# Peptides against a protein of PDB entry 4U39, part 101

Target 1, 302 residues: chain A of PDB entry 4U39
Amino acid sequence: SIKVIGVGGGGNNAVNRMIENEVQGVEYIAVNTDAQALNLSKAEVKMQIGAKLTRGLGAGANPEVGKKAAEESKEQIEEALKGADMVFVTAGMGGGTGTGAAPVIAQIAKDLGALTVGVVTRPFTFEGRKRQLQAAGGISAMKEAVDTLIVIPNDRILEIVDKNTPMLEAFREADNVLRQGVQGISDLIATPGLINLDFADVKTIMSNKGSALMGIGIATGENRAAEAAKKAISSPLLEAAIDGAQGVLMNITGGTNLSLYEVQEAADIVASASDQDVNMIFGSVINENLKDEIVVTVIATG

## One batch from the design tools (peptide; made by RFdiffusion4, then SolubleMPNN)

Design b2_p18_3_s1 (from b2_p18_3, 9 letters changed)
Fold by OpenDDE base, seed 4:
Structure b2_p18_3_s1 (fold): chain B 302 residues (1-302), chain A 18 residues (1-18)
Amino acid sequence: as target 1 above (302 residues)
Amino acid sequence: MQKQLYYFVGTAKELLAL
């Protein structure tokens, strides 16, 4: 089974966005120290951590409180994660709960033998230096606790949105990018198809790989597959070129009109931009909600 | 309903050779 754990405010917003977009084949768990914020989660499983420590009042933007809250609730986290083959831990780094609890939750998942993937954001520079420093500590702790860590630099989201985009919409886009990172992987495994991807192949590419980069491309029109693939490999979210990666996961998602030719064209572009000997997994997914859009998600590991 | 159409597992070189 695949479990997605949203940790703290940003992680729970991402999980809500996943549920709203009908991401299939995954179990959703919302984790928070704030009981009021947790009540707004759409997840089936809602877990308040650190109830004794925080009394449901949140972590006060202190990562040490988030860490201790997860440690207090270790047995509850273990029971919620039990029997998962794969665990996604999603969080906004720089806060109290997400920064402190996400590494503890990830370690619990890994100790249970799940393939543990972190999908986290760095705060925007405008959120201030304190949040950036807290996020750096949380990201360092996540690297030790996961098999693969996808880090989304929120400042790079500002390069793909309009300059006049309201701050609230920039945070919604960060939640959407977190969704795309989880969905880009989970759809390869959990989406029923003519041929299912072996989970063993995903483990080979993602186990003990450390940091990963993600690129996303979206396009419409006659050359949409090639345009989406080119946008994905040149995405501002990619902090480095994909040709240095030891593994590449690619998801090509389109509407019911997605052709085999478009899938092959997009795959060839990504493969041509990769190292020749890179271990590559590609999958194609039909999403009826995309209509005429193609979405290419590339995850570079190693 | 989401459906997977195709997948590939191998090297980038092997993919380009298909």
Scores: peptide ipSAE 0.340, ipTM 0.873, DockQ to the pose 0.837
Fold by OpenDDE base, seed 3:
Order: C-alpha cells, then sequence, then structure tokens
Structure b2_p18_3_s1 (fold): chain B 302 residues (1-302), chain A 18 residues (1-18)
C-alpha cells in the first residue's frame, strides 16, 4: 500500500489539495500538534501528536516541540504506517510541527521497511531568516531519515507565477507543487494500465538516493508534448541540470487524446537531456480532467 | 478514471534506441 502523511499545517494543506484533485490509489494521514487545524483535514486518518506536551495548542513554531510531539506519539505513528510499502512524508519546512515531526515520522516509516520519500518545501524568503534556518535544520534531518528527499524551493515558485500574485496564492501554489510531486510518483505505481510498473523498479530508482529535484512543464497545442518536456527539464524548480542525476522518474499526463507519439516525443527530450547511463522510469497517464493540456513531471534523484 | 498507457524502465540510451 501507498500512504501519504501530511505533517503540520503545510503538509496537511498539501494532503487536502491531493484529496481535492482525486489522487488515486493512496491512503491519506494528517498529523498535527494543533487539534483545531487537524479537524479541518480531509484525510481519512487524523492523528494528533504530542497531546500531553502541547495539549492540542500546536508547537509554537518551535521544531523541538514538533520533534518531541512525534517522539511522544511514536507507537501511534508506527501503527498508522504499518503495512505500507511506500510512505510519502509531506511538510512545509520552517514551522514547528512540520520541521520537527516530519524527520521523526520519516525515520519510523523507514524503520518499518517502507520506501520513504520526503516531499517538502523550503520557506519563502519573505517568511524571514528564522524560518529559513529552521527549515535548513529540518531538511538536514529529513535527508538522513528518508530514501529520497524532494525539496521544493518556494522562492522558485515566484518565477513561474505572476509577480503580483498575492501571498495566499503563492502558498496555494506551493501546496499544488507538493501535490504534483506526490502524484507524479504515485500515479506511476497506483494507476492501472496496459502494463503496470513494478514497485521493485521504483525502489531501485528511489532507495537511498538522498536529495532529489523536481521539474514541471505544462503545455497545450500541436507541440504540447515537446513543449511540456522542455519546460520540465528547464523548470525553475530544478536547482541543477538533470544530466547530473543518477536516476530520473518521468510522468507524462494528458487527456484522452494523449497519443503514443506525444509520449515518445516527450520521453526522448528528457532522455536526451539526461546522462546516457541514467536509470530512467517513465510512465504515461490519462487524466480525463485534462482536456488539451499535457503535464510532464521530472524527478531527478542522486 | 486514470489509465496508464505506457511505461519504460531502463537507461536513457536504451530509451533512445527504441
Amino acid sequence: as target 1 above (302 residues)
Amino acid sequence: MQKQLYYFVGTAKELLAL
């Protein structure tokens, strides 16, 4: 089974966005120290951590409180993650609960033998230096606790949206990018197809790979596949070129009009931009909610 | 419903040789 665990406010917002976008074949768990915020989760499983420590009042933006809250609730986390083949741990880094608890939860998932993937955000520069420093510590702890850690630099989201985008919409876009990172992988595994991807192949690409980068491209029109692929490999979210990666996961998602030619064209572009000997997994998915759009998601590991 | 059309597992070189 695949489990997605959202940790703290940002992680829970991302999980809500996944549920709203009908991401299939995954179980959702919401974790928070704030009981009121947790009640707003759409997840089937809602877990309050650190009830003795925090009394449901949250972590006060302190990562050490988030850490201790997860440690207090270790047995409850273990039971919720038990039997998962894969666990996505999603969080916004820089806060109290997400920054402190996500590494503890990731380690619990890994110790249970699940393929453990972190999908986390760095805070925007405007959130202040304190949050950025807290996020750096949380990301370092996540890297040791996961098989693969996808880090989304929120400041790079400002390069793909209008500069006049309200702060609230910039956070919604960060939640959407977290959704795209999880869905881009989960759809490859969980979507029934003519030929199913073996979970063993995903393990080979993602196990013990450390840091990963994600690129996203969206396009429409006659050359939409090629344009989406080119946008993905040149995405502002990619802090480095994909040619340095040891592994590449690619998802090509389109509507019911997605052709095999378009899939091949997009895959060839990403392969041509990659190292010749890079281990690649590519999959194509039909999403009936996409009309004329193609979405290419690239995850570079290593 | 989402449906998978095609997948590939291999090297970039192997993909380009198909």
Scores: peptide ipSAE 0.334, ipTM 0.863, DockQ to the pose 0.811
Fold by OpenDDE base, seed 2:
Structure b2_p18_3_s1 (fold): chain B 302 residues (1-302), chain A 18 residues (1-18)
Amino acid sequence: as target 1 above (302 residues)
Amino acid sequence: MQKQLYYFVGTAKELLAL
């Protein structure tokens, strides 16, 4: 089974966005120290952590409170994660609960033998230096606790969106990028298809790979596959070129009109930008909600 | 509709040789 755990406010916003976009074949778990915020989750499983420590009042933007809250609730987290083959841990780094609890939850998942993937954001520079420093500590702890850690630099989202984009929309886009990171992988495994990807192949590419980079490209029109692939490999979200990666996962999502030619064209572009000996997994997914759009998600591991 | 999933597992070189 695949489990997606949203940790703290940002993680739970991302999980809500995943549920709203009907990401299939995954179980959603919302984790928070704030009981009121947790009640707003759309997840089927809602877990309040650190109930004794915090009394449901949240972590007060202190990562040590978030950490201790997860430690207090370890047995409950273990039971919720038991039997998962794969666990996505999603969080906004820089806060209290997400920064402190996400590494603890990730370690619990890993210790249970699940393929553990972190999908986390760095805070925007405008959120201030304190959040950046807290996020750096949380990201460091996540690297030790996961098999693969996808880090989304929120400041790079500002390069993709219009300069006049309201702050609230920039946060919504960060939640959407978190969704795309999870969905880009989960759809390859969990989407019923003509050919199902072996989970063992995903495990080979993602196990003990450390940090990963994600690129996203979206395009429409006659050359949409090539344009989407080119945008993905040149994405501002990629802090480095994909040619240094040890593994590449690619998801090509289109509408019902997605052709095999378009899939091949997009795959060839990504492969040509990669190291020749890189282990690649690519998959194509049909999303009936996509009209003329193709979405290419590239995850470079190692 | 059955979602069509095409996948490849291999090296970038193997993919480009298809």
Scores: peptide ipSAE 0.358, ipTM 0.875, DockQ to the pose 0.677
Fold by OpenDDE base, seed 1:
Structure b2_p18_3_s1 (fold): chain B 302 residues (1-302), chain A 18 residues (1-18)
Amino acid sequence: as target 1 above (302 residues)
Amino acid sequence: MQKQLYYFVGTAKELLAL
């Protein structure tokens, strides 16, 4: 089974966005120290952590409180994650709960033998130096606790969106990028197909790979596959070129009109931009909601 | 309903050789 655990406010917002976009084949768990915020989760499983420590009032933007809250609730987290083959831990780094609890939860998942993937954001620079420093500590702790850590640099989202984009929309886009990172991988495993990708192959590419980068490309029109692939490999979210990666996961998602030719064209572009000896997995997914759009998600590991 | 159409597992070189 695949579980997605949203940790703290940002993680729970991302999980809500995943549920709203009908990401299939995954179980959703919302974790928070704030009981009021947790009640707003759309997840089937809602877990308040650190009830004794925080009394449901949240972590006060202190990662150490988030950590201790997860430690207090370890047995409950273990029970909720038990039997998962794969666990996505999603959080906005820089806050109290997400930053502190996500590494603890990730370690619990890993200790249970799940393939543990972190999908986290770095805070925007405008959120201030304190959040950046807290995020750096949380990311460092996540690296040790996960098999693969996808880090989304929120400041790079500002390069993709219009300059007039309201701050609230920039946060929504960060939640959407978190969704795309989880969905890009989960759809390769959980989406029934003519040919199913073996979870063992994903495990080989993602196990003990440390940091990963994600690129996303979206396009429409006659050359949409090529354009989406080119946008993905040149994505501002990629802090480095994919040619240095030891592993590449690629998801090509289109509408019902997605052709095998378009899939091959997009895959060839990504492969041509990668190291020749890179371990590559790609999959194609039909999403009836995309109409004329193609979405290419590239995850570079190692 | 989402459906997977195709997948590949291998090297970038192997993919380009197909």
Scores: peptide ipSAE 0.353, ipTM 0.875, DockQ to the pose 0.795

Design b2_p18_3_s2 (from b2_p18_3, 9 letters changed)
Fold by OpenDDE base, seed 2:
Structure b2_p18_3_s2 (fold): chain B 302 residues (1-302), chain A 18 residues (1-18)
Amino acid sequence: as target 1 above (302 residues)
Amino acid sequence: MKKLLFYFVGTAKELLSL
């Protein structure tokens, strides 16, 4: 089974966005120290952590409180994660609960033998230096606790959105990018198809790879496949070129009009930009909600 | 309903040789 755990406010917002976008074949768990915020989760499983420590009042933007809250609730987290083959741990780094609890939850998942993937954001520079410093500590702890850690630099989201984008929409886009990171992988595994991806192949590419980068490209029109692939490999979210990666996961999602030629064209562009010996997984997904759009998601591991 | 149509597992070189 695949489990997605949203940890703290940002992680739970991302999980809500995943549920709203009908990300199929995954179980959702919302984790928070704030009981009121947790009640707003759309996840089927809602777990309050650190109930004794925090009394449901949240972590007060202190990562050490988030950590201790997860440690207090270890047995509950273990039971919720038991039997998962794969666990996504999603959080906004820089806060109290997400920054402190996400590494603890990730370690619990890994210790249970699940393929553990972190999908986390760095805070925007405008959230201030304290959040950036807290995020750096949380990301370091996540890197030790996961098999693969996808880090989304929120400041790079500002390069892909309009300059006049309201601050609230920039946070919604961060939640959407977190969704795309989880969905880009989960749709390859959990989407019913003519041919299912072997989970062993995903393990080979994602196990003990450390940091990963994600690129996203979206395009429409006659050259949409090539344009989407080019946008994905040149995405501002990629803090480095994909040619240094040890593994590449690619998801090519289109509408019912997605052609095999378009899939091949997009795959060839990404492969040509990658190291020749890189282990690649690519998959094509039909999403009936996409009209003329192709979405290419690239995850570079290692 | 989403459907997986095709997947590939291999090297970039193997993919480009197809």
Scores: peptide ipSAE 0.360, ipTM 0.889, DockQ to the pose 0.820
Fold by OpenDDE base, seed 1:
Structure b2_p18_3_s2 (fold): chain B 302 residues (1-302), chain A 18 residues (1-18)
Amino acid sequence: as target 1 above (302 residues)
Amino acid sequence: MKKLLFYFVGTAKELLSL
């Protein structure tokens, strides 16, 4: 089974966005120290952590409180994660709960033998130096606790949105990018198809790979496949070129009109931009909601 | 309903040789 755990405010917002976008074949777990915020989750499983420590009042933007809250609730987390083959741990780094609890939850998932993937954001620079420093510590702890850690640099989202984009919309876009990171992988594994991807192949590319980067490209029109692929490999979210990656996971998602030629064209572009000996997985997904859009998601590992 | 059409597993070189 695949489980997605949203940890703290940002992680829970991302999980809500995943549920709203019908990310299929995954179980959703919302984890928070704030009981009021947790009640707003759309996840089927809601877990309050650190109830004794925090009394449901949250972590006060202190990662050590988030850590201790997850440690207090270890047995509950273990029970919720039991039998998962894969666990996505999603969080906004820089906060108390997400930053502190996500590494603990990830370690629990890994210790249970799940392929453990972190999908986390760095805070925007405007959230201040304290959040950035807390995020750096949380990311470092996540890296040790996961098989693969996808880090989304929120400041790079500002390069792909309009300059007049309200701060609230920038946070919503961060939640959407977290969704795309989880969905880009989960749709390859959990989506029923003519040919199912072997989970063993995903494990080979994602196990013990450390940090990963994600690029996203969306396009429409006659050259949409090529344009989406080019946008994905040149995405501002990619802090480095994909040619240095040891593994590449690619998802090509289109509407019912997605052709084999378009999939091949997009795959060839990504492969041509990658190291020749890179281990690649790509999958093509039909999503009836995309109409004329093609979405290419590239995850570079290693 | 989402459907996986196909997948590839291999090297970038192998993919480009198809």
Scores: peptide ipSAE 0.375, ipTM 0.897, DockQ to the pose 0.829
Fold by OpenDDE base, seed 5:
Structure b2_p18_3_s2 (fold): chain B 302 residues (1-302), chain A 18 residues (1-18)
Amino acid sequence: as target 1 above (302 residues)
Amino acid sequence: MKKLLFYFVGTAKELLSL
């Protein structure tokens, strides 16, 4: 089974966005130290951590409180993650609960033998230096606790959106990018198809790879496959070129009109931009909601 | 309903040789 665990406010906002976008074939778990915020989760499983430590009042933007809250609730986290083959741990780094608890939860998932993937954001520069420093510590702890850590630099989202985008919409776009990172992988595994991706192949590409980068491209029109692929490999979310990666995961999602030629064209563009010996997995997904759009998601590991 | 059409597993070189 695949489980997605949202940790703290940012992680739970991302999980809510995943549920609203009908990310299929995954179980959702919401974790928080704030009982009031947790009640707003759309997840089927809701877990308050550190009830003795925090009394449900949250972590006070302190990562050490988030960490201790997860440690207090270890047995509950273990029971909620039990039997997962894969666990996505999603969080907004820089806060109290997400930054402190996400590494502990990731380690619990890994110790249970799940393929553990972190999908986390760095805070925007406008959230201040304290959040950036807390995020750096949380990302470092996540890197040691996961098989693969996808880090989304929120400041790069500001290069994709209009310069006049309100702060609230920038956070919603960060939640959407977190969704795209989880969905880009989960749709390859959990979506029923003519040929199911072997979970062993996913493990080969994602196990013990450390940091990963994600690129996204969306296009429409006659050259939409090529344009989406080119946008994905040149995405502002990629802090480095994909030619240095040891592994590449690619998801090509289109509507019912997605052709084999378009899939091949997009895959060839990404392969041509990659190292010749890179281990590559690509999958094609039909999503009836995309109509004329193609979405290419590239995850570079290693 | 979402459907997986197909996937590939291999090297970038192997993919470009198909």
Scores: peptide ipSAE 0.343, ipTM 0.880, DockQ to the pose 0.807
Fold by OpenDDE base, seed 4:
Structure b2_p18_3_s2 (fold): chain B 302 residues (1-302), chain A 18 residues (1-18)
Amino acid sequence: as target 1 above (302 residues)
Amino acid sequence: MKKLLFYFVGTAKELLSL
């Protein structure tokens, strides 16, 4: 089974966005130290951590409180993650709960033998130096606790949104990028198809790979496949070129009019931008909600 | 409803040779 665990405010907002976008074939778990914030989760499983430590009042933006809250609730986390083949741990880094608890939760998932994938954000620079420093510590702890860590630099989201985008919409876009990172992988494994991806192949590409980068491209029109692929490999979210990766996961998602030719064209663009000997997983997904859009997601590992 | 059409597992070189 695949489980997605949202940790703290940003992780729970991302999980809510995943549920709203009908990300199929995954179980959702919401984790927080704030009981009021946790009540707003759409997840079926809601877990308050550190109830003795925090009394449900949250972590006070302190990662050490988030860490201790997860440690207090270890047995409850273990039971919620039990029997998962894969666990996505999603969080906004720089806060108390997400930064402190996400590494502990990831380690619990890994110790249970799940393929453990972190999908986390760095805070915006405008959130201040304290949040950036806290996020750096949380990201370092996540790297040790996961098989693969996708880090989304929120400042790069400002390059893909309009300059006049309200701050609230920039945070919504961060939640959407977290969704795309989880969905880009989970749809390849959990989406019913004519041929199911072997989970062993995903393990080969994602196990013990450390840091990963994600690129996203969206396009419409006659050349939409090539445009989406080019946007994905040149995405501002890619902090490095994909040709240095040891593994590439590519998801090409389109509407019911997605052609085999468009899929091949997009795949060839990404493969041509990659190292020739890179281990690649490519998958194509039909999503009726995309109509005339193609979405290419590239995840570079290693 | 979402559907997986197909997948490929291999090298970038192998993919480009298809």
Scores: peptide ipSAE 0.334, ipTM 0.877, DockQ to the pose 0.841

Design b2_p18_3_s3 (from b2_p18_3, 9 letters changed)
Fold by OpenDDE base, seed 2:
Structure b2_p18_3_s3 (fold): chain B 302 residues (1-302), chain A 18 residues (1-18)
Amino acid sequence: as target 1 above (302 residues)
Amino acid sequence: MKKILFYFVGTAKELLAL
């Protein structure tokens, strides 16, 4: 089974966005130290951690409280993650709960033998230096606790959105990018297809790969496949070129009019931008909610 | 209902040789 665990406010917002977008074939778990915030989760499984430590009042933006809260609730986390083949741990880094608890939860998932993928954000520069420093510590701890860590630099989201985008919409876009990172992988595994991807192949590409980068491209029109692929490999979310990656996972999502030619064209563009010996997985997904849009998601591992 | 139409597993070189 695939489990997505949202940790703290940002992780739970991302999980809510995943549920709203009908990301199928995954079990959702919301984790928080704040009981009131946890009640707003759309996840079926809601877990309050550190109930004795925090009394449900949250971590007070302290990562050490988030860490201790997850440690207090270790057995409950183990039981919730038991039997998962894959665990996505999603969080906004820089806060108390997400930064402190996400590495502990990730380690628990890994110790249970699940393929453990972190999908996390770095805070925007405008959230201040304290958040950035806390996020750096949390990201370091996540790297040790996961098989693959996708890090989304929120400041790069500001390069994709309009300059006039309100701060609230920038946070919503960060939640959406977290969704796209999880969905880009989970749809390849969990979506029933004519041909199903073997989980063993995903495990080969994602196991013990360390840091990963994600690029996203969206396009419409006659050249939409090529344009979406080019946008994905040149995405501002990619802090480095994909040619240095040891593995590439690509998702090509389109509407019911997605052609095999468009899939091939997009895959060839990404392959041509990658190392020749890189292990690639690509999959094509039909989303009936997409009209003329193609969405290309590239995850570069290693 | 979402469906996977196609997937590939291999090297970038193997993909470009298809």
Scores: peptide ipSAE 0.334, ipTM 0.871, DockQ to the pose 0.793
Fold by OpenDDE base, seed 3:
Structure b2_p18_3_s3 (fold): chain B 302 residues (1-302), chain A 18 residues (1-18)
Amino acid sequence: as target 1 above (302 residues)
Amino acid sequence: MKKILFYFVGTAKELLAL
């Protein structure tokens, strides 16, 4: 089974966005130290951590409180993650609960033998230097606790949106990018197809790979597949070129009009930009909610 | 309902040779 665990405010907002976008074939778990914020989660499983430590009042933006809250609730986290083949741990780094608890939860998932994937954000520069420093410590701890860690630099989201985008909309876009990172992988595993992907192949590409980068491209029109692929490999979210990666996961999602030719054209562009010997997994997904759009998601590991 | 058309697993070189 696949489990997605949202940790703290940012992680729980991302999980809500996944549920609203009907991401199928995954179980959702919301974790927080703030009981009022946790009640707003759409997840089926809601877990308050550190109830003795915090009394449900949250972590006060302190990562050490988030860490101790997860340690207090270790047995409850183990029970909720038990029997998962894969665990996604999603969080906004720089806060108290997400930064402190996400590495502890990731380690618990890994110790249970699940393929453990972190999908986390770095805070925007406007959130201040204290949040950036806290995020750096949380990301370092996540790297040790996961098989693969996708890090989304929120400042790079400001390169793909209008510069006049309100702060609230920039946070909603960060939640959407977290959704795209989880969904890009989970749709490949959980969606029934004409040819099914073996979970063992995903495990080979994602196990013990450390840091990963994600690129996203969206396009419409006659050359939409090629344009979406080119946007994905040149995405501002990619802090490095994909030709240095040891593994590539690609998801090509379109509407019911997605052609085999369009899929091949997009795949050839990503393969041509990759190392010749890179281990590649790609999948083509039909989403009836996409009309004329193609979405290409690329995850570079290693 | 979402459906997957197909998957590929292999090298970038093997993909370009299809």
Scores: peptide ipSAE 0.363, ipTM 0.887, DockQ to the pose 0.813
Fold by OpenDDE base, seed 5:
Structure b2_p18_3_s3 (fold): chain B 302 residues (1-302), chain A 18 residues (1-18)
Amino acid sequence: as target 1 above (302 residues)
Amino acid sequence: MKKILFYFVGTAKELLAL
């Protein structure tokens, strides 16, 4: 089974966005120290952590409180994660609960033998230096606790949205990028297909790879496959070129009109931009909600 | 219903040789 755990406010907002976008084949778990915020989760499983420590009042933007809250609730987290083959841990780094609890939850998932993938955001520069420093510590702790850690630099989201985008919409776009990172992988595993992905192949590309970067490209029109692939490999979310990666996971998602030619064209563009000896997983997904759009998601590991 | 149409596992070089 695949489990997605939203940790703290940002992680739970991302999980809510995943549920709203009908990301299928995954179990959703919302984790928080704030009982009021947790009640707003759309997840089927809701877990309050650190009830003795925090009394449900949250972590007060302190990562050490988030960490201790997860440690207090270890047995509950273990029971909720039991039998997962894969665990996505999603959080907004820089807060109290997400930053402190996400590494503990990730380690619990890994110790249970699940393939553990972190999908986390760095805070925007406008959230202030304290959040950036807390996020750096949380990202470092996540890197040690996961098999693969996808880090989304929120400031790079400002390069793909309008300059006049309200702060609230920039956070909603960060939640959407977190959704795209989880969905780009989970759709390859959890979606029934003509050819099923062997979970062993996913393990080979994602196990013990450390940091990963994600690129996203969206296009429409006659050259939409090539344009989406080119946008994905040149995405502002990529802090480095994909040619330095040891592994590449690619998802091409289109509507019912997605052709094999478009799939091949997009795959060839990403392969041509990669190291010749890079281990690649490539999958194509049909999403009936996509009309004329193609979405290419590239995850570069290593 | 979402469906996987095609899947590849291999090297970038192997993909380009298909």
Scores: peptide ipSAE 0.359, ipTM 0.884, DockQ to the pose 0.794
Fold by OpenDDE base, seed 4:
Structure b2_p18_3_s3 (fold): chain B 302 residues (1-302), chain A 18 residues (1-18)
Amino acid sequence: as target 1 above (302 residues)
Amino acid sequence: MKKILFYFVGTAKELLAL
């Protein structure tokens, strides 16, 4: 089974966004130290951690409280993760709960033998230096606790949104990018297809790979496949070129009019931008909600 | 309903050779 764990406020917002977008074939778990915030989760499983430590009042933006809260609730986390083949741990780094608890939860998932993937955000620079420093510590702890860590730099989201975008919409876009990172992988594994992807192949590309980069491209029109692929490999979210990656996962998602030619064209663009010997997985997904859009998600590992 | 059309697993070189 695939489990997605949203940890703290940002992780829970991302999980809510995943549920609202009908990301299929995954079980959702919301984790928080704030009981009131946790009640707003749409996840089937809601877990309050550190109830003795925090009394449900949250971590006070302190990562050490988030860490201790997850440690207090270790057995409950283990039981919720039991039998997962893959675990996504999603969080906004820089806060108390997400930064402190996400590495502990990830380690528990890894110790249970699940393929453990972190999908986390760095805070915006405007959230202040304290959050950036806390996020750096949380990201470092996540790297040790996961098989693959996708880090989304929120400041790069400001390059893909309008300059007049309200702050609330920039946070919603961060939640959407977290969704795209999880969904880009989970749809390849969990979506029933004409050909099923072997989970062993995903393990080969994602196990013990450390940091990963994600690119996203969206396009419409006659050249939409090529445009979406070009946008994905040149995405502001890619902090480095994909030609240095040891593994590439690509998801090509379109509407019911997605053609085999469009899939091949998008795949060839990404492959041509990659190292010739890179281990590549690509999958094509039909999503009836995309109409005339193609979405290409590229995840570069290693 | 979401459906997978197909997958490829291999090298970038193998993909470009298809």
Scores: peptide ipSAE 0.292, ipTM 0.842, DockQ to the pose 0.818

